# Designs tried in a protein design run: peptides against a protein of PDB entry 6RO1. Part 1

Scores and structures below are computed, not measured.

Target 1, 216 residues: chain A of PDB entry 6RO1
Amino acid sequence: LGKEIEEYIHKPKYCLPFLQPGRLVKVKNEGDDFGWGVVVNFSKKSNVKPNSGELDPLYVVEVLLRCSKESLKNSATEAAKPAKPDEKGEMQVVPVLVHLLSAISSVRLYIPKDLRPVDNRQSVLKSIQEVQKRFPDGIPLLDPIDDMGIQDQGLKKVIQKVEAFEHRMYSHPLHNDPNLETVYTLCEKKAQIAIDIKSAKRELKKARTVLQMDEL
Positions, changes and structure headers below are counted from each chain's first letter, unless a header gives other numbers.
Peptide ipSAE is a variant of ipSAE made for these designs: the mean of its two directions, with the distance scale d0 fixed at 1.0 Angstrom where the peptide's residues are scored. Compare it only between designs on the same protein; published cut-offs may not carry over.
The geometry check fails a fold that doesn't show the stated peptide or that is severely misdrawn somewhere.

## One batch from the design tools (peptide; made by RFdiffusion4, then SolubleMPNN)

Design b1_p8_1_s1 (from b1_p8_1, 4 letters changed)
Fold by OpenDDE base, seed 5:
Structure b1_p8_1_s1 (fold): chain B 216 residues (1-216), chain A 8 residues (1-8)
Amino acid sequence: as target 1 above (216 residues)
Amino acid sequence: VKYKLAAK
């Protein structure tokens, strides 16, 4: 279900308008999870499909990612690898295909104008870590419907299945109550209230963070 | 850390 939502979000037709400099994004490449990085820029590359001659535009996003120092030594020939969990790593600007974005945050950081100095790149890591501390339940995601404006009925069905599954999971202890419909409506309301509380906590954290930005 | 929550 989460993977099915990801298949919509990473599509260029949906995500490109949100790939502004400073946007927090998650990057995954096969088995490599880079975690949260920051968008620096994106580019459209014209690609010709070798077999059909069809123009298939490739979208590349430059993302500042925490990379292993070992991978940086071989950076001339090898793809960057994510930092190990216990490794400090080094922040590098990595060109990433847009379909490798596993999540897009509602958070947009201020980033240094010049990311060539190592210290400027590492300052962004500190910023990500501070944001993570402010969001103990995880960095807030863009809503695929409300924020991203995705109207695809397939996505709506997936979200409805997720909500129904979450609802069933929260209602599981109460399945023996003959008032199941009332409990279902209460659990839908509670799941919706939990979503709304999570949204309202995000909005309240938005407001507090904007207020803290004026105090700092 | 200055960050904005921006839908767009």
Scores: peptide ipSAE 0.388, ipTM 0.921, DockQ to the pose 0.684
Fold by OpenDDE base, seed 2:
Structure b1_p8_1_s1 (fold): chain B 216 residues (1-216), chain A 8 residues (1-8)
Amino acid sequence: as target 1 above (216 residues)
Amino acid sequence: VKYKLAAK
């Protein structure tokens, strides 16, 4: 279900209008989860499909991501790697294909105009961490239907299935069936993703105001 | 740090 929603959100047709500088986005490349980063800019590259001669435009987003210091040493030949959990890491501007965006937040940060200084890049990490503290249930996501305007019937059916599943899970009395705990733990991971979508929707409606974080 | 919720 979460992956099925991702397949709509990462499409250039839907996400490009929301890839403004300062937008929080989640980046995942195969096994590498970079977590939340910040959009710096995007570019359209013309790609010619080798077999059809059709122009298939590639969209590249420059995203400020928390990278491992080890990957920065080999940056001339190797793709950036995410920071280890116990590592502070370093914020780097990484070119990311648009289809690697796993989530798009409703949050848009103010970012420094010059991201060349390390201190300016690290200030953005502090900003992301402070936003994460303000949203203990997770950083709020754009609504794919209400905010992004996706009209696809397949997506609407996925969302309806998620909502119906959540409603059933919360309406089922917690029968103390120990076999339910294993199903619940798997369902809680799926439901947490869906709760995060629904809580994010509620907070978005309330917080149309510029949230000034006075502590940073 | 200043941030905004921007649906657009």
Scores: peptide ipSAE 0.394, ipTM 0.924, DockQ to the pose 0.663; fails the geometry check
Fold by OpenDDE base, seed 4:
Structure b1_p8_1_s1 (fold): chain B 216 residues (1-216), chain A 8 residues (1-8)
Amino acid sequence: as target 1 above (216 residues)
Amino acid sequence: VKYKLAAK
């Protein structure tokens, strides 16, 4: 289910408007989980398929990622590797294909204008870590429907299944109630209301967070 | 740390 949502979010037609400088994104490349990084910029590359002559545009996003220092030694020829859990690592600007974005956050950081100095890049890691401390349940995601405006019916069905599954997990004490069907319909309504409250709370929190930024 | 929650 989470992977099925990812298959929509990483599509350029949906995610490109949200790839502004400072946007938190999660990057995965095969077995390599880089975790949360920060968008620096993106570019459209014209690619011509060699066999069909069809224009297949490649979208590359430069993401500031925590990389292993060992992988940086071969940086001219080898792909960057994520820092080990016990490693400090180093923040590097890595070109990433847009389809390797596994998540997009509602959080946008202020980033230094010059990311050439190591200290400026490492300051962004401290900022990510501070955001993670403020969100103990995980960094908030963009809502694919409400924030990203994805209208695909397949995605809506996936989200409904996720919400129904999450609701079943939290309703564990009610598994012995013979009124399970009535509880399910009330639970679907409560899930929808919880979504609407969560969207409204996100808007209110967006407004409050903007106001708190003027006071800081 | 200055950050904003923004869809756009």
Scores: peptide ipSAE 0.386, ipTM 0.921, DockQ to the pose 0.655
Fold by OpenDDE base, seed 1:
Structure b1_p8_1_s1 (fold): chain B 216 residues (1-216), chain A 8 residues (1-8)
Amino acid sequence: as target 1 above (216 residues)
Amino acid sequence: VKYKLAAK
Protein backbone atom coordinates (compact mmCIF):
# COMPACT_ATOMS: atom_id res chain seq x y z
CA LEU B 1 0.00 0.00 0.00
CA GLY B 2 2.71 2.56 0.90
CA LYS B 3 4.69 1.59 -2.22
CA GLU B 4 1.56 1.95 -4.33
CA ILE B 5 1.10 5.52 -3.06
CA GLU B 6 4.79 6.22 -3.77
CA GLU B 7 4.27 5.20 -7.41
CA TYR B 8 1.85 8.13 -7.77
CA ILE B 9 3.59 10.87 -5.77
CA HIS B 10 7.02 10.49 -7.46
CA LYS B 11 5.54 11.07 -10.94
CA PRO B 12 6.67 14.44 -12.38
CA LYS B 13 3.10 15.38 -13.38
CA TYR B 14 2.13 15.35 -9.67
CA CYS B 15 5.23 16.24 -7.65
CA LEU B 16 6.97 19.00 -9.69
CA PRO B 17 4.77 21.87 -8.35
CA PHE B 18 5.86 20.92 -4.80
CA LEU B 19 9.63 20.74 -5.42
CA GLN B 20 10.40 24.28 -4.27
CA PRO B 21 13.61 25.21 -2.43
CA GLY B 22 13.39 24.18 1.22
CA ARG B 23 10.81 21.37 0.71
CA LEU B 24 11.58 18.28 2.79
CA VAL B 25 11.73 15.10 0.70
CA LYS B 26 12.79 11.50 1.30
CA VAL B 27 15.27 10.02 -1.15
CA LYS B 28 15.76 6.32 -1.76
CA ASN B 29 17.92 4.81 -4.48
CA GLU B 30 17.64 1.02 -4.63
CA GLY B 31 19.21 -0.15 -1.33
CA ASP B 32 20.42 3.34 -0.41
CA ASP B 33 18.08 5.19 1.98
CA PHE B 34 19.21 8.79 2.40
CA GLY B 35 16.22 9.61 4.62
CA TRP B 36 14.99 13.20 4.74
CA GLY B 37 16.72 15.84 2.66
CA VAL B 38 15.91 19.35 1.47
CA VAL B 39 15.19 20.48 -2.08
CA VAL B 40 17.71 23.09 -3.25
CA ASN B 41 16.98 23.39 -6.97
CA PHE B 42 15.11 21.75 -9.83
CA SER B 43 16.03 21.29 -13.49
CA LYS B 44 14.41 19.77 -16.54
CA LYS B 45 16.87 18.13 -18.92
CA SER B 46 15.99 17.14 -22.44
CA ASN B 47 16.76 13.47 -22.89
CA VAL B 48 16.34 11.31 -25.96
CA LYS B 49 15.45 7.69 -25.27
CA PRO B 50 18.24 5.64 -26.85
CA ASN B 51 15.90 2.94 -28.21
CA SER B 52 12.92 4.98 -29.49
CA GLY B 53 14.41 8.40 -30.27
CA GLU B 54 11.48 9.85 -28.29
CA LEU B 55 12.05 12.98 -26.27
CA ASP B 56 11.78 11.84 -22.66
CA PRO B 57 12.42 14.79 -20.35
CA LEU B 58 14.68 13.90 -17.44
CA TYR B 59 13.68 15.66 -14.25
CA VAL B 60 16.55 16.24 -11.82
CA VAL B 61 16.15 17.73 -8.37
CA GLU B 62 19.17 18.89 -6.41
CA VAL B 63 18.63 17.67 -2.85
CA LEU B 64 20.75 18.42 0.18
CA LEU B 65 21.34 14.93 1.64
CA ARG B 66 23.33 13.44 4.51
CA CYS B 67 26.12 11.55 2.74
CA SER B 68 28.93 9.29 3.88
CA LYS B 69 32.28 11.09 4.02
CA GLU B 70 33.92 8.09 2.35
CA SER B 71 31.70 8.43 -0.73
CA LEU B 72 32.47 12.15 -1.02
CA LYS B 73 36.22 11.66 -1.51
CA ASN B 74 35.54 10.08 -4.89
CA SER B 75 32.52 12.31 -5.60
CA ALA B 76 33.82 13.47 -8.98
CA THR B 77 32.84 10.13 -10.57
CA GLU B 78 30.91 8.08 -7.99
CA ALA B 79 27.36 8.45 -6.73
CA ALA B 80 27.07 9.73 -3.18
CA LYS B 81 26.17 7.11 -0.55
CA PRO B 82 23.98 7.72 2.51
CA ALA B 83 25.68 8.26 5.85
CA LYS B 84 25.91 5.16 8.05
CA PRO B 85 23.50 5.19 11.05
CA ASP B 86 26.39 5.76 13.48
CA GLU B 87 28.20 8.20 11.18
CA LYS B 88 27.80 11.97 11.45
CA GLY B 89 28.03 12.23 7.67
CA GLU B 90 28.21 15.41 5.63
CA MET B 91 25.40 17.33 3.98
CA GLN B 92 25.95 17.50 0.22
CA VAL B 93 23.90 18.75 -2.70
CA VAL B 94 23.14 15.64 -4.74
CA PRO B 95 21.41 15.57 -8.13
CA VAL B 96 18.50 13.14 -7.77
CA LEU B 97 16.08 11.82 -10.37
CA VAL B 98 12.55 12.82 -9.36
CA HIS B 99 11.28 9.22 -9.33
CA LEU B 100 13.71 8.49 -6.44
CA LEU B 101 11.62 10.71 -4.13
CA SER B 102 9.85 8.28 -1.78
CA ALA B 103 8.02 10.99 0.18
CA ILE B 104 7.26 14.72 0.05
CA SER B 105 6.61 16.68 3.25
CA SER B 106 4.26 19.57 3.83
CA VAL B 107 7.24 21.17 5.64
CA ARG B 108 9.33 23.78 3.86
CA LEU B 109 12.50 24.98 5.58
CA TYR B 110 14.15 28.32 5.24
CA ILE B 111 17.57 27.44 3.83
CA PRO B 112 20.76 29.52 3.52
CA LYS B 113 21.14 31.27 0.16
CA ASP B 114 24.74 30.06 -0.16
CA LEU B 115 25.20 26.33 0.43
CA ARG B 116 28.89 26.30 -0.61
CA PRO B 117 30.12 26.67 3.01
CA VAL B 118 30.04 23.36 4.94
CA ASP B 119 28.64 25.14 8.01
CA ASN B 120 25.63 26.36 6.02
CA ARG B 121 24.93 22.83 4.76
CA GLN B 122 25.32 21.35 8.26
CA SER B 123 22.96 24.00 9.68
CA VAL B 124 20.25 22.50 7.44
CA LEU B 125 20.87 19.06 8.99
CA LYS B 126 20.34 20.60 12.43
CA SER B 127 17.10 22.09 11.10
CA ILE B 128 15.89 18.69 9.81
CA GLN B 129 16.75 17.07 13.17
CA GLU B 130 14.84 19.79 15.02
CA VAL B 131 11.78 19.24 12.78
CA GLN B 132 12.01 15.48 13.45
CA LYS B 133 12.01 16.16 17.21
CA ARG B 134 8.84 18.25 16.81
CA PHE B 135 7.11 15.43 14.92
CA PRO B 136 7.76 12.25 16.97
CA ASP B 137 5.21 10.29 14.88
CA GLY B 138 7.09 11.33 11.72
CA ILE B 139 7.50 14.41 9.55
CA PRO B 140 4.08 15.33 8.07
CA LEU B 141 3.49 14.27 4.47
CA LEU B 142 1.66 16.11 1.74
CA ASP B 143 -1.75 14.59 1.26
CA PRO B 144 -1.75 13.16 -2.28
CA ILE B 145 -5.42 14.07 -2.81
CA ASP B 146 -6.03 17.18 -0.73
CA ASP B 147 -2.59 18.84 -1.06
CA MET B 148 -1.23 17.40 -4.33
CA GLY B 149 -4.60 17.29 -6.12
CA ILE B 150 -4.13 13.77 -7.54
CA GLN B 151 -7.47 12.67 -8.99
CA ASP B 152 -6.46 9.16 -10.08
CA GLN B 153 -9.11 6.60 -9.12
CA GLY B 154 -6.45 3.96 -8.53
CA LEU B 155 -4.87 6.14 -5.84
CA LYS B 156 -8.26 6.84 -4.24
CA LYS B 157 -8.87 3.09 -3.98
CA VAL B 158 -5.43 2.57 -2.39
CA ILE B 159 -6.08 5.33 0.17
CA GLN B 160 -9.52 3.89 1.00
CA LYS B 161 -7.88 0.52 1.66
CA VAL B 162 -5.22 2.12 3.88
CA GLU B 163 -7.84 4.05 5.86
CA ALA B 164 -10.02 0.96 6.26
CA PHE B 165 -6.99 -1.03 7.43
CA GLU B 166 -5.91 1.65 9.91
CA HIS B 167 -9.43 1.95 11.34
CA ARG B 168 -9.58 -1.82 11.84
CA MET B 169 -6.13 -1.87 13.43
CA TYR B 170 -6.84 0.97 15.87
CA SER B 171 -10.31 -0.40 16.73
CA HIS B 172 -8.83 -3.80 17.65
CA PRO B 173 -9.67 -4.77 21.27
CA LEU B 174 -5.99 -5.43 22.02
CA HIS B 175 -4.86 -1.97 20.85
CA ASN B 176 -4.78 -0.59 24.40
CA ASP B 177 -3.81 -3.89 26.06
CA PRO B 178 -0.79 -3.40 28.36
CA ASN B 179 0.27 -6.92 27.30
CA LEU B 180 0.17 -5.96 23.59
CA GLU B 181 3.94 -6.42 23.16
CA THR B 182 3.68 -9.95 24.60
CA VAL B 183 0.72 -10.70 22.31
CA TYR B 184 2.65 -9.42 19.27
CA THR B 185 5.68 -11.53 20.19
CA LEU B 186 3.45 -14.61 20.48
CA CYS B 187 1.77 -13.80 17.14
CA GLU B 188 5.18 -13.36 15.46
CA LYS B 189 6.36 -16.70 16.89
CA LYS B 190 3.17 -18.37 15.64
CA ALA B 191 3.63 -16.82 12.19
CA GLN B 192 7.28 -17.94 12.06
CA ILE B 193 6.30 -21.51 13.07
CA ALA B 194 3.69 -21.52 10.29
CA ILE B 195 6.34 -20.40 7.75
CA ASP B 196 8.79 -23.05 9.01
CA ILE B 197 6.14 -25.79 8.75
CA LYS B 198 5.32 -24.66 5.20
CA SER B 199 9.02 -24.67 4.27
CA ALA B 200 9.59 -28.09 5.86
CA LYS B 201 6.57 -29.51 4.01
CA ARG B 202 7.92 -28.10 0.74
CA GLU B 203 11.36 -29.67 1.29
CA LEU B 204 9.76 -32.97 2.33
CA LYS B 205 7.67 -32.93 -0.86
CA LYS B 206 10.80 -32.27 -2.96
CA ALA B 207 12.70 -35.05 -1.19
CA ARG B 208 9.81 -37.48 -1.72
CA THR B 209 9.61 -36.50 -5.39
CA VAL B 210 13.35 -37.21 -5.79
CA LEU B 211 13.01 -40.57 -3.97
CA GLN B 212 10.03 -41.46 -6.15
CA MET B 213 12.10 -40.69 -9.27
CA ASP B 214 14.93 -42.92 -8.03
CA GLU B 215 12.48 -45.81 -7.50
CA LEU B 216 11.46 -45.64 -11.19
CA VAL A 1 14.30 26.56 13.22
CA LYS A 2 12.12 28.47 10.81
CA TYR A 3 9.84 26.33 8.71
CA LYS A 4 6.37 26.58 7.25
CA LEU A 5 3.68 24.10 6.42
CA ALA A 6 2.96 24.70 2.77
CA ALA A 7 0.69 22.71 0.52
CA LYS A 8 2.24 24.74 -2.34
Scores: peptide ipSAE 0.396, ipTM 0.919, DockQ to the pose 0.857

Design b1_p8_1_s2 (from b1_p8_1, 5 letters changed)
Fold by OpenDDE base, seed 3:
Structure b1_p8_1_s2 (fold): chain B 216 residues (1-216), chain A 8 residues (1-8)
Amino acid sequence: as target 1 above (216 residues)
Amino acid sequence: VKYVLAPK
């Protein structure tokens, strides 16, 4: 179900308006999960190479991603690799095809104007980590319907199935397995936080003001 | 760290 939602949100017609500098996005390329990164810049590359019959404009977004140190040694032509879980990694600006965005957050960071210094790039990683600490149930996502305005009936059906599944998970008396209660409590907290985020987003949408959340 | 919730 999550993957089915991704198939909608990564489409340029839906996501491009939300790819502003500082936007948190999740990047996944096949088996490579980069996790959360930050949009630095958006460029429309019309790859009108006359000989490639694919006339569709490729949309590339420059995303600051946590990459392996090996990716730094690789030539500018080699694809960056995500940092290993046990690796510190380094934040690098990576050109990413828009369809590789697996998630888009409602969060936008303030980013340094100059990302050439390593320290400035690494400061953004600290910022992402601080945001993650503030959202223990996960970084808040854009709502594909309420925030992104996607009207596709297929997506609406997917969302309804997710909501119905969540409702059923919460309405079924999870047997008194203490482990199930912890998962349930975490899921309820996540659902409640998702509701609270949705309500807060609705209030924010009503306020028409970009609320700067105070110092991370 | 400063961030904003920008749903639009």
Scores: peptide ipSAE 0.360, ipTM 0.919, DockQ to the pose 0.664
Fold by OpenDDE base, seed 2:
Structure b1_p8_1_s2 (fold): chain B 216 residues (1-216), chain A 8 residues (1-8)
Amino acid sequence: as target 1 above (216 residues)
Amino acid sequence: VKYVLAPK
């Protein structure tokens, strides 16, 4: 269900208006999860489909991401890699294809005008970490319907299924059926993602009334 | 550091 929502939000026709400088976005490339980064800018590139000759525009967003120091040494030929969990990492501006955006936050950070100095880039990491501390249930997401204006009926059905599943999960008394534990552990991971979406939506709904410019 | 909730 989370992946199905992702398939809508990462489409250029929906997400481009929200890719302003300072927007928090989550980046995932195959097995590499970079976590939360910050949009710096975006560009449109012309691409020609090899088989049809049709112009299919590629959208590239420059995102400030936490990268491993090891990957930076090989950066001339290799794609940036995410920082290891125990590594501090280094914030780097990475060109990312728009379809690799797994989430878009309602949060926009103030970013330094010059990101060339390492200290300025690392200050943005501190800002992300402070935002994460303020949102213990997860960084708030844009609502794909209410905020992003996606009218696709397929997405509405997915969201309705998520809401119905969440409602059932909360309304079902925890029947101590031991066979449910294995399904619950898999459902807890999916449910945690769904809870994080719902808690983020609730916090967004509460926060919509207060344009809180909080000083970090 | 400043951040804003900007749903638009």
Scores: peptide ipSAE 0.363, ipTM 0.920, DockQ to the pose 0.659; fails the geometry check
Fold by OpenDDE base, seed 4:
Structure b1_p8_1_s2 (fold): chain B 216 residues (1-216), chain A 8 residues (1-8)
Amino acid sequence: as target 1 above (216 residues)
Amino acid sequence: VKYVLAPK
């Protein structure tokens, strides 16, 4: 179900408006999980399919990622590799195809204007780590419906299934209730209300977070 | 660390 949501979010038609400098994004390339990085910029590349002459635009996002120092030695020829869990790693600006974004956060960081100095890049890692400490349950994601405005009915159905599943997981005491079907319909309604409350709370939190930035 | 919740 999480992967099914990812298949919508990583589409350029949905995610491009949210790829502003400082946006936290998660990057995954096959078996390589880079974790959370920060958007620096993005570019549209004109690509012509060699066999059809059809214009298939490629979207490349430059993301500041924690990379293995070993992978940087071969940076001219080899793709960057994620830092090992026990490794400090080094923050590098890596060009990433937009479809490799596995998640997009509601969080945007302030980033240094000049990312050429190593210290400026490493300061962003400290910022990511501080955000992670503030969100022990995980960095908050953009809502694909409320924040990203995705209207696809397939996605709405997937989200409803995820929410129903999550509600079942947290409703452990009700697993023995023979009225499970009535609880399910109430849970779907409660999930919808929880979405509406969460959207309203997000709007309120947006207003408060902008105000807290003036005090910081 | 200055960050914002910017859903837009």
Scores: peptide ipSAE 0.354, ipTM 0.917, DockQ to the pose 0.625; fails the geometry check
Fold by OpenDDE base, seed 5:
Structure b1_p8_1_s2 (fold): chain B 216 residues (1-216), chain A 8 residues (1-8)
Amino acid sequence: as target 1 above (216 residues)
Amino acid sequence: VKYVLAPK
């Protein structure tokens, strides 16, 4: 179900308006999970399909990603690889096909104007890490319907299935748990938080709130 | 760190 939602979100017709510089995005390429990176810019490349002659525009987003230092040594010929869990890694601007975006955040960072210096790129990693500390349950995602304005009925059906599944997943194990009240309170809090997030997202849609974190 | 919640 999460993958089915991703299939809508990564489509250029939906995501391009949200790929502004500083937007947090999650990048995944096959088995390589880069985690959260920051959009630097995007470009449209004209591509002609070799078999049909049809114009199929390719969209490439430059994303600042945490890469392994080992992959950087071979960067001229090899694709960047994500940093190992125990590795510090290095932030690199990586050209990414838009369909490799697995998630798009509502968070947009202020980024340095010049990302050529290593220190400026690494400062963005510190910024991502601080944002992650502020969101222990995960970095907030754009709502595909309310934020991204996707009207596709297929997506609405997927969302309904997710909501129904979540409701069932929360309802079924809980009926037999003697701590049912605590978990119902957590589920009601989660449902209320989801409603409050929807309402807060609607209010945030009206007000770009600049959050200043004094810790950095 | 400065960031915004920008749903658009």
Scores: peptide ipSAE 0.360, ipTM 0.919, DockQ to the pose 0.663

Design b1_p8_1_s3 (from b1_p8_1, 5 letters changed)
Fold by OpenDDE base, seed 2:
Structure b1_p8_1_s3 (fold): chain B 216 residues (1-216), chain A 8 residues (1-8)
Amino acid sequence: as target 1 above (216 residues)
Amino acid sequence: VKYVLAAS
């Protein structure tokens, strides 16, 4: 269910208005979980589809993320890697494709005007950690309907299922309703199918995008 | 600036 919601919120048509400087966002790239970072800015990149000549704009958000020091020493062409759990890491401004945003918070931070000094970037990490301490149940998310104004009926049905599920869990904590496992398994299977379709579409798009990014 | 591109 959470993954199904993610498939809506990371769409540029929904999330771009909320990508203001200081917005807390989660960044995940396949197996690389960067956790919470802070939006610095975003840009629209003109992209031309190689086969159709159609304009397919790419949206890149610059996010201040906690990166491994090893990834920073590697060439500018190598992808940044998240800091290891035992590593301090370093806060770096990383350009991220908007579809890699796994969550968007209602929280916005004040960020230093100049992020060139390491101390200014590290101060933002301290601010993120302070927010995490204040929200032990997790950093609050933007509501996709009430805050983001998403009117998609598919999303509304997902939210209704989440609410109905949460209500059933709360009302029947002791009932192993075999129907709950079936609904969970169906929701997980549907979420997995949606992920697999999206991964396949991403693979098809990457084969084209990598070729164009080497030309830019 | 290193891009986090989804590595297909």
Scores: peptide ipSAE 0.019, ipTM 0.641, DockQ to the pose 0.026
Fold by OpenDDE base, seed 3:
Structure b1_p8_1_s3 (fold): chain B 216 residues (1-216), chain A 8 residues (1-8)
Amino acid sequence: as target 1 above (216 residues)
Amino acid sequence: VKYVLAAS
């Protein structure tokens, strides 16, 4: 269900109006979860499809992300890696494809005007951590319907299912069960498996589409 | 500045 919501919110037609400097966003690239970062800038780039000569819009958002120290050593051509859970990491401005945004917060921070100094970038991490302290239940998300104005009936059905599931979960006697964490972990694993299946099906569909184009 | 790109 969360991923089904993500499939809506990361679409440029919905999220672009909310990608202002200082907006908190979550970035996930496959297995790499960067967690919460801050939007620095947004740009629309043109990507030329080699085979069609058609210009596809490429949407890139520059996000200040907590990166591993290893990311500092890697060449400019290498993708940044998220900080390990146990490391401090370093805040880096990373160009991110808009479809890699897994969440968008209602929170927008004030950011330093100059992010070239490491101290200015690290100050933003302190600000994120302060926001996280203020929201112990998690950083507040933009509501995809009320805040983002998404009118898609498919999304509304997903939200209704989430709400019904959450209501059942919180009303369930197991909410006080010491095994609740285990149930959550199992639910997360099940969700992840469903995701991986959906991802694999998408990759197969993409590969098939490319193969069909080469056979024509 | 390093890009975060989808692998596919």
Scores: peptide ipSAE 0.017, ipTM 0.626, DockQ to the pose 0.028
Fold by OpenDDE base, seed 1:
Structure b1_p8_1_s3 (fold): chain B 216 residues (1-216), chain A 8 residues (1-8)
Amino acid sequence: as target 1 above (216 residues)
Amino acid sequence: VKYVLAAS
């Protein structure tokens, strides 16, 4: 469900109006999760598809991201890597394809006019961390309907499914059970026992089949 | 400028 919403919001048709300087965005490239960064600028690049000759515009957003120091030592040709969890990292302006934006926040930060000094870039990290402290349940997202104005009926159906799922989850009798963790552990144990019984029955059947072959 | 390019 969250991934289905992401497939709408990262489309240039919808997200470009919200990619103003200072906008908080989440960047993810496959296994590389950069977390929250800040939009610096965006650009439209002309691209021609090699096989069709069709114009396929590429949208690139410059995002200030927390990068690993190791990735900074590598040549300008190597992709930036996200900072490790235990690493402070360094804030770098990274050009990102717009479809790599996994989330867009309602929050916009003030950014220094000159991001060339390391201290100016690192000050933005402090600002992101302050926002994260103010929102312990997570940085607020743009509403895809109310804020982004997406009229797609497919998205509306996805949101309705999310809301219905959340309602069912919170209305579930076990949700408020103080022993919920114990119930989950017992359910996992029961599932494991059922697997073990099925495995033991299979091994017993194999052993019995082998014994019958030795008596023939 | 290090690009985070989507792997094609």
Scores: peptide ipSAE 0.015, ipTM 0.582, DockQ to the pose 0.036; fails the geometry check
Fold by OpenDDE base, seed 5:
Structure b1_p8_1_s3 (fold): chain B 216 residues (1-216), chain A 8 residues (1-8)
Amino acid sequence: as target 1 above (216 residues)
Amino acid sequence: VKYVLAAS
């Protein structure tokens, strides 16, 4: 279900309008989870499929990501690697294929105009960390229907199944689970978080502008 | 600038 939603969101026809400079995005390449980064820009590259001669446009988004310092020492031709949990890493602008975007946030940060200085790139990491502190339950996602305007009936059915599953998880009387109170408290917290996210999304939608951390 | 590419 979550992966099925991701398959819609990362499609260029849906996500490209939301890949403005400063947009928070999550990047994952197979086993390499970069976590949250910030969009710098995107480009369309003409790619010709070698076997069919068909134009297969390659969409590349430049994302400021926390990379391992070791990966930066390796040749410019090698793929960047995410920073290890125990290392600080370094923020680098990394060209990422659009289908490697595992999530797109409703949050859009101000970014420095010049990202060549290391200090300017590292300042964006501080901004991401501050957003993460403000959203302990996770950085708010774009709604695929309400924010991204995806009309696909397959996606609507997936969302309905998720909602129905969540409702069943919450409505099934855990009559015999001694953790019932904990589950109810978690359900109430999740419901409150969903309300707070919906409120925050409404405020973000009203602002129409790139949010500074002070406006969050 | 290093690329992040999906393995085909």
Scores: peptide ipSAE 0.019, ipTM 0.622, DockQ to the pose 0.029

Design b1_p8_1_s4 (from b1_p8_1, 5 letters changed)
Fold by OpenDDE base, seed 3:
Structure b1_p8_1_s4 (fold): chain B 216 residues (1-216), chain A 8 residues (1-8)
Amino acid sequence: as target 1 above (216 residues)
Amino acid sequence: VKYKLAAS
């Protein structure tokens, strides 16, 4: 289900308008999970190689990612590797194919203008970590329908399936509660409160264009 | 840390 949503979100036609500098994005390349990074720049690379019949434009986004120190030693030709769990790593600007974006956050950071100094790049990691501390349930995602404006009926069906599955998961431990209706109403209220919190967070988002993390 | 919650 989450992967099925990802298949919509990573499509250039949907995600490109949201790939502004400072946007938090999650990057995954096959087995390599880089976690949360920050968009630095977006470039359209037209692969107009005249001889390859693949006319599909490759979209590349430069993302500041936490990479292994080994990735620093590897030549510019080697793919960056994510920092190991126990490794500090180093923030590097990595060119990422847009289809490798597994998630897009509603959070957009203010980033240093010059990311050449290591300290400036590392300051962005601190900022990501502070954002993560403010969102213990995870960094807030863009809503594919309400925020990204995706109207695809296939996506709507997937979301409905996710919501129904989540509802069933929350109802399953409660099958032994004789007050199933009250718990359903509480789960619907909690889902509605989660929707209302999401809506109120969206309204709060609309009301405040710039949030200082210290005020949250 | 300054951030914007931006849907656009």
Scores: peptide ipSAE 0.378, ipTM 0.917, DockQ to the pose 0.642
Fold by OpenDDE base, seed 4:
Structure b1_p8_1_s4 (fold): chain B 216 residues (1-216), chain A 8 residues (1-8)
Amino acid sequence: as target 1 above (216 residues)
Amino acid sequence: VKYKLAAS
């Protein structure tokens, strides 16, 4: 289910409007989890399909990521590797294909204008770590429907299944009530209300966190 | 740390 949502979010037609400088994004490549990084910019590259001659545009996002220092030594030919948990690592601007974005946050950081100095890049890591401390349950995600405006019925069905499952997990003490159908319609309504409450709590959390950020 | 919560 989470992976099915990812398959919509990482599509250029949906995510490109949200890839502004300072946007927090999660990057994953072939088992390498870089965790949370920060968008610097994006570019559209013209690609010609070798077999059809058709233009297949590639979208590349430059993301400031915490990389292993070992991967930086061979930087000319080797793909950047994520820093190990116990490693300090180094923040590097890495070109990432847009489909490798596993998550997009509602959080946008203020970033230094010049990211060439190491100290400026490392200051962004400190900012990410501070955001992570403020969100112990995880960095807030963009809502694919409410924030990203995705109208795809397949995604709506996936979200409904996730929310029904989450509701079922939290309603576990009520599993013994024999009126499953009325509970299912009430759980769909309560899942919709929980969506609306989660949306409203996200909006209220967005509004409160914006207000708290002006004081900090 | 200055950040904002924004869709746009």
Scores: peptide ipSAE 0.366, ipTM 0.913, DockQ to the pose 0.661
Fold by OpenDDE base, seed 5:
Structure b1_p8_1_s4 (fold): chain B 216 residues (1-216), chain A 8 residues (1-8)
Amino acid sequence: as target 1 above (216 residues)
Amino acid sequence: VKYKLAAS
């Protein structure tokens, strides 16, 4: 279900309008999970499909990611690797194919204009960590329907299945209560209220354009 | 840290 949502959001036709500088994104490449990084810029590359001669544009996003220092020493030939959980790592601008974006946040950071200095890049890591502290339940995601405007019926069906699954999961401990219908209605209301609170928090968040965190 | 919550 989560992967099925990712298959929509990582499509260039949906995500490109949201890949502005400072946007928080998750990057995952096969077994390598970089976690949350920050968009620096994106570029469109012309690609010609070797078998059809058709133009298949490749989209590359430059993302500031926490990388292993070991991978940086070998960086002339090897792809950047994510920092180990126990490692501080180093923030580097990594070119990432857009389809490797596993999540897109509603959060946009103010980033330094010059990311060439190491200190400026590391300051962005501190910023990500402070944002994570402000969101203990996880960094808020863009809504694929309400925020990203995805109208695909396949996605709507996936979301409905996720909501139904979440509803069943939350109702499962309550299956022994004869007031199941009231609990289902309350769980549907709670799920709808959670959606509405999430939507209202998104609207309130859209209205709160600049959260100045004074203590950094 | 300054951040914006923006859908755009």
Scores: peptide ipSAE 0.368, ipTM 0.913, DockQ to the pose 0.685
Fold by OpenDDE base, seed 2:
Structure b1_p8_1_s4 (fold): chain B 216 residues (1-216), chain A 8 residues (1-8)
Amino acid sequence: as target 1 above (216 residues)
Amino acid sequence: VKYKLAAS
């Protein structure tokens, strides 16, 4: 289910409007999970399909990622590798194909204008870590329907299946409760309150374009 | 850390 959502959000037609400088994104390349990085810029490259001669545009996003120091030594010839859990790593601007974006956050950081100095790049890592501390349940994602405007019926069906599955997981332990109807009504009210809080937080979020967290 | 929640 999560992977099925990723197949929509990483498509250029949906994600490109949200790839502004400072946008938090997750990057995953096969077995290499870079975790959360920050968009620096993106570019459209003209590619010619070798078999059809058709123009197939490639989209490359430059993402500031936490890389292993070993991968930096051979940066001209080798693909960047994610930092190991036990190493500090170094923040590097890595060109990433747009389809390798596994998630897009609603969070957009203020980033240094000059990312050439190591200290400026490392300051962005500190910023990501502070954002992660503020979101213990995980960094908030863009809503693929409400925020990204994806109208695809396949995605809507996936979301409905996720919601139905979540509902079943929460209802399953309660199937033997003789107060199931009361608990169900309370869970529906709690779910509705959670939706209303989420909606109110979205409206408050639309109104509060800049949360200045002054304490950092 | 300054950040914004930007849905657009």
Scores: peptide ipSAE 0.376, ipTM 0.917, DockQ to the pose 0.644

